# Peptides against a protein of PDB entry 7UQJ, part 28

Target 1, 160 residues: chain A of PDB entry 7UQJ
Amino acid sequence: PELYQNFNITPPRGVLFHGPPGTGKTLMARALAASCSSDERKITFFMRKGADILSKWVGEAERQLRLLFEEAKKHQPSIIFFDEIDGLAPVRSSKQEQIHASIVSTLLALMDGMDNRGQVIVIGATNRPDAVDPALRRPGRFDREFYFPLPDVKARFKIL

## One batch from the design tools (peptide; made by RFdiffusion4, then SolubleMPNN)

Design b1_p9_8_s1 (from b1_p9_8, 4 letters changed)
Fold by OpenDDE base, seed 4:
Structure b1_p9_8_s1 (fold): chain B 160 residues (1-160), chain C 160 residues (1-160), chain D 160 residues (1-160), chain A 9 residues (1-9)
Amino acid sequence: as target 1 above (160 residues)
Amino acid sequence: as target 1 above (160 residues)
Amino acid sequence: as target 1 above (160 residues)
Amino acid sequence: MVIPELLYH
C-alpha cells in the first residue's frame, strides 16, 4: 500500500515476482511488507504457498482463498503473498484441469473484486511465470511484474 | 568463506537455517553469498530445492548431488544452498525409506568428504528442522543452526 | 533503477531505509539490487558502511565518496547502498563537527549533482533516522523513506 | 540480525 501511495500511483491489485529459484522473491515480498509498515501504519502480511493451498485444502481451496482475501480486506492495509503461485494457479491447459480451473477462477474473481481503493496488494512469486495462468497476468490482476534475475555471476560479483 | 576466515574460525561445513515458512532463510543464504563475495573474490552460489532434486532426478539424485558438490568445489569459494532440505534429507525413519536413505547417505558422505580447507559452505534451509535427518545436524555437517522465527503474528503485523 | 522505471516514475535520488537494528534494511537493499537486475540489465550494487568510510579513510572520505559516485555512474544502472548512513552523515550538531560536516557536504553535493536521468539510486540504511542530517532527507536526496519496524522483541530475540 | 529481521519485514 504505502509503497505505491508514496509514488502517487494506484497500487496495482497484484504484483508478480518472477525469476529463478532463490532470487529473493519471498523476501522481497516480506521486505516490501516491512517497508510499507510504520509504527502507525501496520500492514498485515498474509503468506500462503500455492501448492500448500491445493494440497492441504482439497475441495476447500476456493473457500480458503475467499477467506484469505476477506481477512486481508479486514486487516487493511495488507499484503497477500502467494509463494509459488504457479502451484496455486497453474495454466488452465494442464491435464488436471477442473480443480485447478476452479481455483484459478476464484483467484481471478477475488482479484477482480478488489476495490482499487482497497489497501490490499497481492504479490505472487514464481520461478515459472509461464506456468502461471495468463489470465492472472492481465491488467487489474498481476499487472506488474518484477523479474528477479539470477544475478549474473558478473552482476553478483559487482553486487558482491 | 571470507566471513569465517575474517573471524579466524574454521568455516562450518554446513549451516542449517530453520524456522517457519517465509522467515527469509533463502534470502539470508543469498545475502550471505552476497556479503562473502567481493570484487576480487567471487563466491559461486549453487541453489537447489530439496524436493526438486528428488522429484526431477528420480534415480539420479545421488549423482546430481555429487555433481553439485563437484561443481561447487571447482568454483570455490562457493555456497551450496539447499532450500527445503527436509525434502532432500528426511528423517530415515520415514516409511519411504530406501530412496531417501540413499540420498541422505550421499549428502552425508559429500559433507564429510569436504576438506575443511575447501571454501565450500553448505547452507540448508528448512521449515522443519526435526524433519531433517539428525545425522546431518552433527558436527562436521550442519553443525551451525540459525533459527528464523516467525515474527510473532503481531510483529509480522508490525513488520507488515 | 528498474523498480522505479517500471512504474514510469523518476527514480528518487535516494531512498532511506530506517528502523531498528536487524530489521533487514541491508538485505532489502540487496534484494532491490537483485530485483532490479535482469539477464540483460545488470545493476551494479555498491555497498559501503558509513562508519567504515569514516574510519578507514580518515582525510580521504570525501574522495572515496566522489570515487564511489563516479564508479556508480560509470556502471549504470547502479545502486549505492550506505549501510549505517548515520555513521557517514551524522547530524551537523554533533560535537565532532568539522570532519563530519565535510563528508555530509560532499554527500549532499554528490546527491544533488546526480542527473535525475541517471540510473543511480542511493539507498541509505539507518537505525537512527533522526541521527541522519535532515539536509539529506530533503527532496532530491533521500526523498523516500521506508520504515523497517522491529519485529516484536520476542521474534528478534529468536533471530538473534 | 539485520538479515533475519528483513525476513520478518
Scores: peptide ipSAE 0.000, ipTM 0.316, DockQ to the pose 0.101; fails the geometry check
Fold by OpenDDE base, seed 2:
Structure b1_p9_8_s1 (fold): chain B 160 residues (1-160), chain C 160 residues (1-160), chain D 160 residues (1-160), chain A 9 residues (1-9)
Amino acid sequence: as target 1 above (160 residues)
Amino acid sequence: as target 1 above (160 residues)
Amino acid sequence: as target 1 above (160 residues)
Amino acid sequence: MVIPELLYH
């Protein structure tokens, strides 16, 4: 919340962090959650991996997503971070298993169903933004995208 | 400890992390402290903000710095991390309050007074390396500097 | 480079990064690879996810591990980073598929077969160090462990 | 390095 306020930016419902693996997307999401958590205004941070939802919640993934969003809403202000969201919400294809299509549809509906007045921010992280269903990248969903580049090798020299 | 040794580099007394705000200087310092802490050899990590030392320890800042360095020495191996060190050790100016000048002088003396055999590492982080007193950037003090680049500006606009 | 040298510790063949998810393990590994890459001495960074090796290389995982280590050896100085190594090398159990046991054994052999003069560093990252086969945590393998704590919330404020 | 660029991004 406060980070967005400091920049006078309207908080997006959804933010897509994308870039090569190990570009700190997960780290940034946690750092954002932490930075926005003041003593007075603790932000509840929910983290899920896309692959974990598909593998661990097979057959219940939709319900678990709904529960996650309800929990996040209950514990506002909150951040839902989906790591490896390309695993959870791959591009819709005619060959996509109905299960995946349904999960994506559920996530879309959950993103759309969020009130703009809600203090729930959704962050999706991916190494492959093009593998994420374009429908998720529409306004009111992951409408902000952030590229995490590999630091240029020359710029790397200086930190460690 | 060990990754650095593979590269046969001489350990600095002081390392200056510099780069724009939000480049992960503080995070890196913590991660380094964490990475250097094995179960067998816990590194004691001391963190101070430059502004906090000036604001909270007004009139006692010199003594508090001395105590910090003594505590770090007592709890070796240790890291002293100064976040926003440009706040603690700004460039000497004719208009600089005597208090700031004295704190800088104390920090210089403490850096110089460290034994090279001591297992106390000092990390300073700043967004403004040019605002740090050049005397701190001399050999035996913050003799290593590490630039934390902004990721390509176009890509940064996306995260915050 | 330098923080580790201050502590005069022998560089490990293998380093285990462990801590909660999103504590920057992958990021640190990349940062280390980057920091160690000078213009004159570029470090080749290899990254694999444990789960990817098991899922993508089923039946060829051992061969792929061998090839990875050979490539790393060919492109010295190099770092092999295994993200989620608990997925690749889980604790041996009587119920563990022979495939997993064989992969672990291959990784052990590859770690043991590394020359101490080699400029290949292996970094394993896990959220669950106790889920990693204890044999990997022996001297000459992942003999150094680094805990990546969640920055304490108060300490998180300082990172961004 | 990776962390700074990652944090900036």
Scores: peptide ipSAE 0.000, ipTM 0.200, DockQ to the pose 0.086; fails the geometry check
Fold by OpenDDE base, seed 3:
Structure b1_p9_8_s1 (fold): chain B 160 residues (1-160), chain C 160 residues (1-160), chain D 160 residues (1-160), chain A 9 residues (1-9)
Amino acid sequence: as target 1 above (160 residues)
Amino acid sequence: as target 1 above (160 residues)
Amino acid sequence: as target 1 above (160 residues)
Amino acid sequence: MVIPELLYH
């Protein structure tokens, strides 16, 4: 929060966690959800995989997204975490591209429809930020990006 | 390694990280690899997915596993990290069961064939420890298990 | 970020990581520092122990804290991590209570004196949040708390 | 600055 304010950065409605696999994106999203909950104020954490949105929710993905956002809104304060959000990327079939476009369009609309005062945060995690639809990375959506570097020795040296 | 020797503890040849998804198993494996690397001693980190061993390496999985272990041995000290190692579990086809059995047998042999003096550590991560072949969980293989609990919702709540 | 704004919550200048020992507080702080560093923007990580502030810096603790914050400000963006921050708590001597009060007062002033635009984050870790001076836990200081639950005792026991 | 940024955001 303060970092974004300090950087004159508008608070994201969505945060994109990106970086190599196993850099702690999912753990961080979870740790965040946990950290925002107090004894007085519990935060509800919703987790979905991008690939599940495409594969498990075929024909219902849009409805399931709407329901997810409605549930998240009902259970405010809440976090929606999309793991592997790049899994929403079109597989090379025109039919999947259309489904993808519709799902992404729905997600865009849902993110855009969130009240700035709403107690719902959306976190997307990906290993491939370039595979995430650029429309999702626009202001008011996943407009903040967090790079999770490999805990490379280089990162450690700066922490030591 | 040295820690185990210092405690007169036989160094595990394999460590199983298990726990719910997004509990930091992969992050911990990477953090361990990074932590064991010094300016004087770099550790090589090899990552594979269990599902990739079955799906991408069809017909070559055994060879690819052998090559992986040979590379790891060549680049000592090294860590081999198998993410989603439960993805080696047989899918409901008899043919996949045979392939699985062969792949698991190869992995068993490779783990058993590691010299106690080798500077190769194998880490398996799973969300489903019960789906990991019990043979992999025997002494001399993934004989140490680390449960990664959900950062209890209570913990998470205070951080947000 | 947005959660805090959406909840009309002032962004923390300090985050308190609390939970049982070995729950990953220090690891998380390090992972944070690593994750905040990009190729374009390196984050400087400063680590101090609360007990060291009292014991090693006797008579100079205030000055060392000031220097630490000045260095952190000079090397923005930066993270100051206080491990075992409850180690600043008075041991049962009136003289140590006075020293503690002065050190805490200095830390309070330093945290309060951070510009809302500064790129310095302070993280405190403790196993005893109740032993952390309540003044440090007020808004504008360690005003966000993160509980690190025991990796369910069963998980830890297999790691130990 | 992932977590700090997340902590501050």
Scores: peptide ipSAE 0.000, ipTM 0.316, DockQ to the pose 0.088; fails the geometry check

Design b1_p9_8_s1 (from b1_p9_8, 4 letters changed)
Fold by OpenDDE base, seed 5:
Structure b1_p9_8_s1 (fold): chain B 160 residues (1-160), chain C 160 residues (1-160), chain D 160 residues (1-160), chain A 9 residues (1-9)
Amino acid sequence: as target 1 above (160 residues)
Amino acid sequence: as target 1 above (160 residues)
Amino acid sequence: as target 1 above (160 residues)
Amino acid sequence: MVIPELLYH
């Protein structure tokens, strides 16, 4: 938030971090939260895993998402980080469609309901950007995407 | 491997990275693999997720672990990285005990069967070190442990 | 800091991270700071951008560098991270020579004045190691260098 | 070389 204000950059509502496993997506999200936090202004960092939202909150996932966004708004400036967001919002495939569709629709509504004036940033991390519902990747939601490449194993760290 | 050779440090057979989610465990494992690789000596990096070994290789998990260690030995110097190792080798709890016990026993045997002369390092990452079978944390297995703390949100990034 | 003590390794005064943009230099520096911090011993992480030191602190850059190193010493164990250090310490080129030369000389003096017993680590990151003043790359300053390669798209992570 | 040392202390 302050970073974006200082740079006169409209904070994106949502940022998608995508790339192979272990490219530092979650670490970067935490590092960003830490870097934006000062002694005077602490950023509240909320972390959820997509698969945990589906498995732990069976039947309450929608309510828990609403509570998460409300709590984030209450504790602004805040970051909501969804790790493995493809586990929460898979592309609409037939067999688990209805429950997933409802959770996705709730997340979409929560993303859309965030006023641009709020100091709430949503970061989604995925190893499979194409497995994320395209509706989440539209303007006003996860409208900025950052690719996290694998560190090249062939890289000569010449420790001179 | 070369790092440990250059420092006259006996490469640990296994290193456990533990700490909260998104503390950079997987990133560090990849960065280590990259840093130890030169143009002359490429380190082969094998990555497996503990939950994937259990779920994708139902009934073949033991065989796939054996193949993984054989392939790592064939491509030495190598790193085997187990992400979410607590998913592969949970503390023996009653309900899924037998299959887990067999996979854990296979992993233990493979760790014990690694000759100290081999340039194969095993890295396990977990968010829950206490959920990892204590037998894996004994000398000759994951005998070195490294804590990955959450970046303290209170860490004064005084960007003055 | 504690890592270096536990391994009986003299902590380098300075480490240079170099490699193409987006190779994770800044991420690694933050991950290192986070990993070295425990609940018992918090590492203070100071971040500065080379271009910001020149642009924001016109005429005060030298004083701000001194204050940064003094604050880092006061809050040891600490890490000073200079992002885009080539912007702070360019190889002596003619037109902006005098101001840059004075800032570089101040940084050199501050690096030299760090007692090896102090738990202060300096990390510089650059995309252009050859654009960094060679005086910074001498023993007792940025005497260890780590190359961050572009992830080779051809790196067969055979995730078999 | 230095990366393992920096992470685990």
Scores: peptide ipSAE 0.000, ipTM 0.333, DockQ to the pose 0.136; fails the geometry check

Design b1_p9_8_s2 (from b1_p9_8, 3 letters changed)
Fold by OpenDDE base, seed 2:
Structure b1_p9_8_s2 (fold): chain B 160 residues (1-160), chain C 160 residues (1-160), chain D 160 residues (1-160), chain A 9 residues (1-9)
Amino acid sequence: as target 1 above (160 residues)
Amino acid sequence: as target 1 above (160 residues)
Amino acid sequence: as target 1 above (160 residues)
Amino acid sequence: SVTPELLYH
């Protein structure tokens, strides 16, 4: 509450940082954590990469998400930052449906289960907001979105 | 007020971003400006480099600071970002005392003269917070500090 | 090769990140290192400031560059990031020619001596690409350039 | 401080 209590804002359960690679999404999330951390109130920052949760914890990703949210709740106020969240919760495509559906469903349940009084902010970062399951972008989940523009690089980053 | 109005927080007149080079202080300040800028409410971002103000405007640095704050006030909500603020307002050392003392005194007066209702945020960035005049770090000035850690390339984000 | 193997790209021996101060060049280099670092493959990130190499190692800058490249080769895959590379290898101006010419010549030789199969990426960051010796911008050296624009914050950055 | 505030407006 207090991070948002002082703001009379219903804490967004989630914030989606989206924009091209290297636009500072991860940096922003960390600086947010640092900025909200005073000497009197330290914010605990949890960082997870979406693809890493899926790849490292094949079959345990749901359990790891639950543990992460429990740990974040124990250490509130806290920020959970999911880097490359499109790798954790891709749009339900038929061939990856079951495993991803379970992870997405777990993340949805965890975000929905966050008490409005919880001081846990979830930040998802992606380069492809359209690759994130729309269910995560609903009110009470990642319902706030921040676009990290490319600095107007007329430079053709042909990063092919 | 409005940036902080919704938050019932006395807007810090100034925020000090400190940390090693390349930890994203300037990027954060810009991302803050961008994130607070909606279509309905554009935040004006003013960037100045401390050493540049001192070197380019020898004898006019005070006037340039006043003009900067007036322009920021005219274009509120605004962020004034001082990059390398330790170059603008170094700790008063005896040999550079008069010119630096005048610049520091002007900056202090400008920060103190900011109405609590002003929508002007001042961000100072430095790699050396101890090189910033302690008078600037007092309540009502740069009274909030954010450490930008080196991204530990080794995953010990002990964000203690 | 592997960083680029997966891309069938002849690894650029060097990449020049150029753009105004605080556009995130250093952050991007670090984020690249972090993003390319998996549990299976850690990328070692070496950061040096060009002006620091010149100022701290007067008379030993060449040796320090050699040692840096040797260390990077030992710890490959690796990124060598030169911040403010215009301070390390300024355009050959007559009055600083001998010392700078030797450092530039050493850096050229080190970049030319990198085997195409080496997993050492060199990133030079500068606010002034035209202040970098053109010899460093030739094919097989800093032959790729990325402009880091000012984030087009739709905030009127009247960066006058 | 990117106060969460600044992100929230």
Scores: peptide ipSAE 0.000, ipTM 0.271, DockQ to the pose 0.203; fails the geometry check
Fold by OpenDDE base, seed 3:
Structure b1_p9_8_s2 (fold): chain B 160 residues (1-160), chain C 160 residues (1-160), chain D 160 residues (1-160), chain A 9 residues (1-9)
Amino acid sequence: as target 1 above (160 residues)
Amino acid sequence: as target 1 above (160 residues)
Amino acid sequence: as target 1 above (160 residues)
Amino acid sequence: SVTPELLYH
C-alpha cells in the first residue's frame, strides 16, 4: 500500500529515444526486443521510419498508422519502433504541412487508445527531440525519454 | 566447467545507477521493469525516494525498509528502485546524523539477507555516487554500477 | 505484411560493446543476462576474457572456443560474453602472431555456424573497436555495436 | 549504442 508506489509499470505506452545520429537508438530498440524475446515469447518488432511513412504512403499515412497499431496489438507483446519520428510527427507550429498535423493527430489518438493492458511498447527515435510535437511527449504517450549521448568527441579522438 | 565462469547471474542484488540529474536513471529503472514484465510475469516495481523515506517516516524508516523488502519478496519477481539513494544512505563519515547510520545499516542487512534465489533487483539511483556509503557498493549489494553520462553539452548545443 | 519490417529479431548473433575502460560494458552484459533470466528461463551467462583465452590456453584456444560455443548451445538460451575481445581477436594486419589469426578464424567460423534459431547471444566488449578484426564486425557476427561513452570529464569533475 | 540500461530492458 503506502509503502511503495507500485507502478504497475504497464509497459510505457511510449518511449522517446533521442540523441545525435549514430548513437545507437535504432540498435537499442532492436536489442531490447531481442532481449525480451524468448523462444516461447517472441516480441514482435515493428520498425518504420517516420519519413518513409510520410513519403511512401502519401494520403494513406493515417491508415497505415492505424493498421500498424492494429497489427502490433494482434501480435502482442510487441514493439513499434519509429525511427526518425521527427519526420513523422513534426511540431504543429511549422506552418506548412497540414499532412503532418493529421499524422500527429492520428498518432496521438492511437497512443491514447492503447489499452493499458496491452503489451505494446512504442519507441520513437529522433535526433531532434525539439522537432517532435510536445503533445506526443505528454503523459500516456512518449512520456519516457532517453538521451543517447554522443561519445565524448575526446574519447573518439583517443580511438582514432 | 573450467571453460566459463557460469555466472548464474542471479539477478544482481543491487545495481547503482549514477550520473548527473536528468540523465534518465529513474526512467531507465522503470523501462527495465516494463521490458522484463510480460503479461504472465509482471515484475512488480517499487519506487521510493531516499529523502522521502527519511522525511515522511522519521523514526519508522527502518520498519518501512523492512516492510518494503518483504513486500518485494512477496511480489517477486520485483524491482525495488530507490531514487536519490544518497538521501537514504549517506556516507557514514558525515558526523551528524545517527539516523542515517541506522538506515544504512538496515539497508545493508536487508541486501545481505536477500536469498540468492530471490528474483528481487534493487536499483539505487544517485547524482552523487561518492555520497553513497562505500559499504553499499560492496559485493553482494550495489555491486553493479552504471554511469549515466550527461549528453555532451556540445551535442545539446547542436540540437538547439 | 508491407506495413512493417517484422524484424524477427533473432537474438543478434553478436553484439559489440565498445568504449573506454570503466564505462560498464561487462556490467551491462551481466545485467542483460539477469533481466532476460526469469525463474523458468534462466539465461546461462558465459564470461571469458579474450586475453585469458589466449594466455591460459596457449595451443588449446581454438578447442576452448569450440567447447565454449557447444556448451552455450547446450545451455541455450545463453549469452557468451567476451570481455576484452580485442585481446582474443586482434586485427589480422598485425604481422606478428599467427596464433591470433587462427583464433579469429575459429571465432568467425563459430559465429557463422550458429543456427539463426539458436538463442545464443555473443557479446564482445572492447576499449579499442579498431583493434577488433573487421571481419568480426560483418553482418551475421558482431553486426551490432554499442558505444559506451565516458562520462564527460566535465561531469566527472562536477562529481569530484 | 544500446544504453547499458536498455540492454537490461
Scores: peptide ipSAE 0.000, ipTM 0.191, DockQ to the pose 0.057; fails the geometry check
Fold by OpenDDE base, seed 4:
Structure b1_p9_8_s2 (fold): chain B 160 residues (1-160), chain C 160 residues (1-160), chain D 160 residues (1-160), chain A 9 residues (1-9)
Amino acid sequence: as target 1 above (160 residues)
Amino acid sequence: as target 1 above (160 residues)
Amino acid sequence: as target 1 above (160 residues)
Amino acid sequence: SVTPELLYH
């Protein structure tokens, strides 16, 4: 949060964490949540997996997304973290493609419908940014992207 | 490494990180790698996903595991991190069950074959510890288990 | 970053990450760096270990700190991450106490000398916040502290 | 879960 303001960066409605597996995307989202929660101001952190949205919410995925965003808004300030958001990518079955398209469409609408005054931040994490629907990566959605490099072996040696 | 010695904890051959998704397992493994590497003693961190071992190494998964452990031994001190180690679980197809059983058997053998004097630590991360083959959870393998709780919904509300 | 502004939190010059070993402090700092870097706006991440500042920069530690802050300012927006900042604590030798006092004094001066308009964030990570010089924890320095709890002592006892 | 709590001083 502060970094975006300090950097004259308009707070995105959505932030995409992308990078190789195990670069710490999920943990970063949690740590952001934690670092933004004070005892005075608790942030509410909602977590969903992209694959779970697709698989567990068969026929109700859109409703569950709507409820998620409503709950996040109700408990603002809040973070909605979508782990493996690329798991909302179309499965190659035509039926799954349609379901995917509908879920993604609903997510787009929910992100677009967020008033910029709402204290809801959406974080998507993926190992495959190119597998994330380009429509999600537009301004007003996941318009900020954070690359989690594998620490360069040098930086990894500096980490290590 | 130093942490285990400093705490008079016999370094496990294997450490299982388990807990709900996004509890920071992968990140902890990396942080352990980082915290255990000094400029004097660089740790080499190897990362594999359980699902990738199964899917990408079709027909060569065992060989790739062997090579991984050999490379880890060559570059000791080292950490081998298996993310989603439950992804080495048998897929419901009988053919995949056999392949899984073979891969798991190879991993067991590799862990058993590690001399305790080797500075190789194996970390497995899973969201489903019960989906990890119990044979992997025996002494001399993943004989240390670290539960990454969901931050208590309260602590999660404090994180969140 | 955004969270501090969204929460009307004045961006600290310094943020102290504290908590038991392996709670993800170092990883959080990196993920903050990554999460603050967009493709449009790269943040430069500088990392130093407190112990390295003391041991590697014998006689030049102050100069190296000055150069670090100058380079960070030159490449702003930037993050300076001090891992194990408590490693800047005086070792019990009188000579090391003097060297430490000088290094800490230099760090204090560098943090105080940062114009609040500078897009440089300093993150210190420590396992021992009480071993961090109280002067570093004053307003305008590391005036924000983030506790990285051990996952519940129960969960850590399951980890340990 | 590693939950950094922000302590404001």
Scores: peptide ipSAE 0.000, ipTM 0.264, DockQ to the pose 0.065; fails the geometry check

Design b1_p9_8_s2 (from b1_p9_8, 3 letters changed)
Fold by OpenDDE base, seed 5:
Structure b1_p9_8_s2 (fold): chain B 160 residues (1-160), chain C 160 residues (1-160), chain D 160 residues (1-160), chain A 9 residues (1-9)
Amino acid sequence: as target 1 above (160 residues)
Amino acid sequence: as target 1 above (160 residues)
Amino acid sequence: as target 1 above (160 residues)
Amino acid sequence: SVTPELLYH
């Protein structure tokens, strides 16, 4: 909230951080959460992994997503960070595709159901933006994308 | 290499980055690789995930580790980064425990076989340092540990 | 602090991060602050923009810098991060040059006045290292420089 | 002094 208020930017409903592994996507999300938090205004940071949503929440993933968004709404201002959101993508099995489609549809509905006036920001991080369902990238969902490139090897940190 | 050379520090054989998820472990490893690289001295950065070693390399994980270390030696100076090295830890299945024990033993042997004069640094990143085999944390292996805390709540970024 | 202690390195008085826009300078500074903080040792991170020092603190910039360094000293261990420190550089107007010269002289005096035993690290970030006053780059000030390149294509991260 | 209290729930 404050980061966006300070920039006079309406907080996006969703931000997609994409780039090669280890480009600082998760760190940036945490740093943003930290920078938006003050002694007076504590931001609640919720973190989930895409793979954990599929594997740990088998049969309850939709319920856990709903609870996550409800908790985030109760603890405004809040950030929901989905690490490895491409891990929601089906492993190429028909049964996992159906479970994935259900989970993605639930996430879409939860993002669509967020009031624009809410102090809830959703951040998705992926190494494979093309593996993220295009429906998640539509306006009102992950509508802003930030590329995290590899820090180039040619960075001569000349420690003089 | 150059970071340690510039600090007059013998490059550790192995460095363990540990801390909560999204504390910048992978980013720091890449940034260190970048900082040690110059236009004249390119550092080769090899990245593997612990879970990928177990899942993608089933039956060839040992061979792939050997090839990785051989390639790293050929492309000196080099960094081998093992992300989620706690993902080498057995899923609590007897068959996976045996495969894991074999992979860990191979990694130990490869780390022990590295000449201290080699320009190869091994970085392991984990969210669960206690889940990393204590044998990997012995001198001559991951003998240096760096804690990556959560960006503390009390880090008063006083943006005055 | 702990990063430097763990490396057996005296924390530099000042570190200059330089490189093209979006190369992760600000991210790295935050990551370093995070990595140096523990549950027992909280690092206080202070962030300022060079342009904000000139524009928002017109007539009080020197006082605000003094207060910043005093607060950083009170909250040791601490990091002062100056983003866009080249934004202290005068816009080529005589009046702004005088104000800039005064602000830079104040910053120099504050950096010189820091006890080397203090747990205060100053990080400057710039896209234009040649636009940073050479006096800031002298020993005991921003005496260590880290280049953040564009992610160049030639970083063959051979992800085999 | 922006103390980011990141409450992880």
Scores: peptide ipSAE 0.000, ipTM 0.371, DockQ to the pose 0.082; fails the geometry check

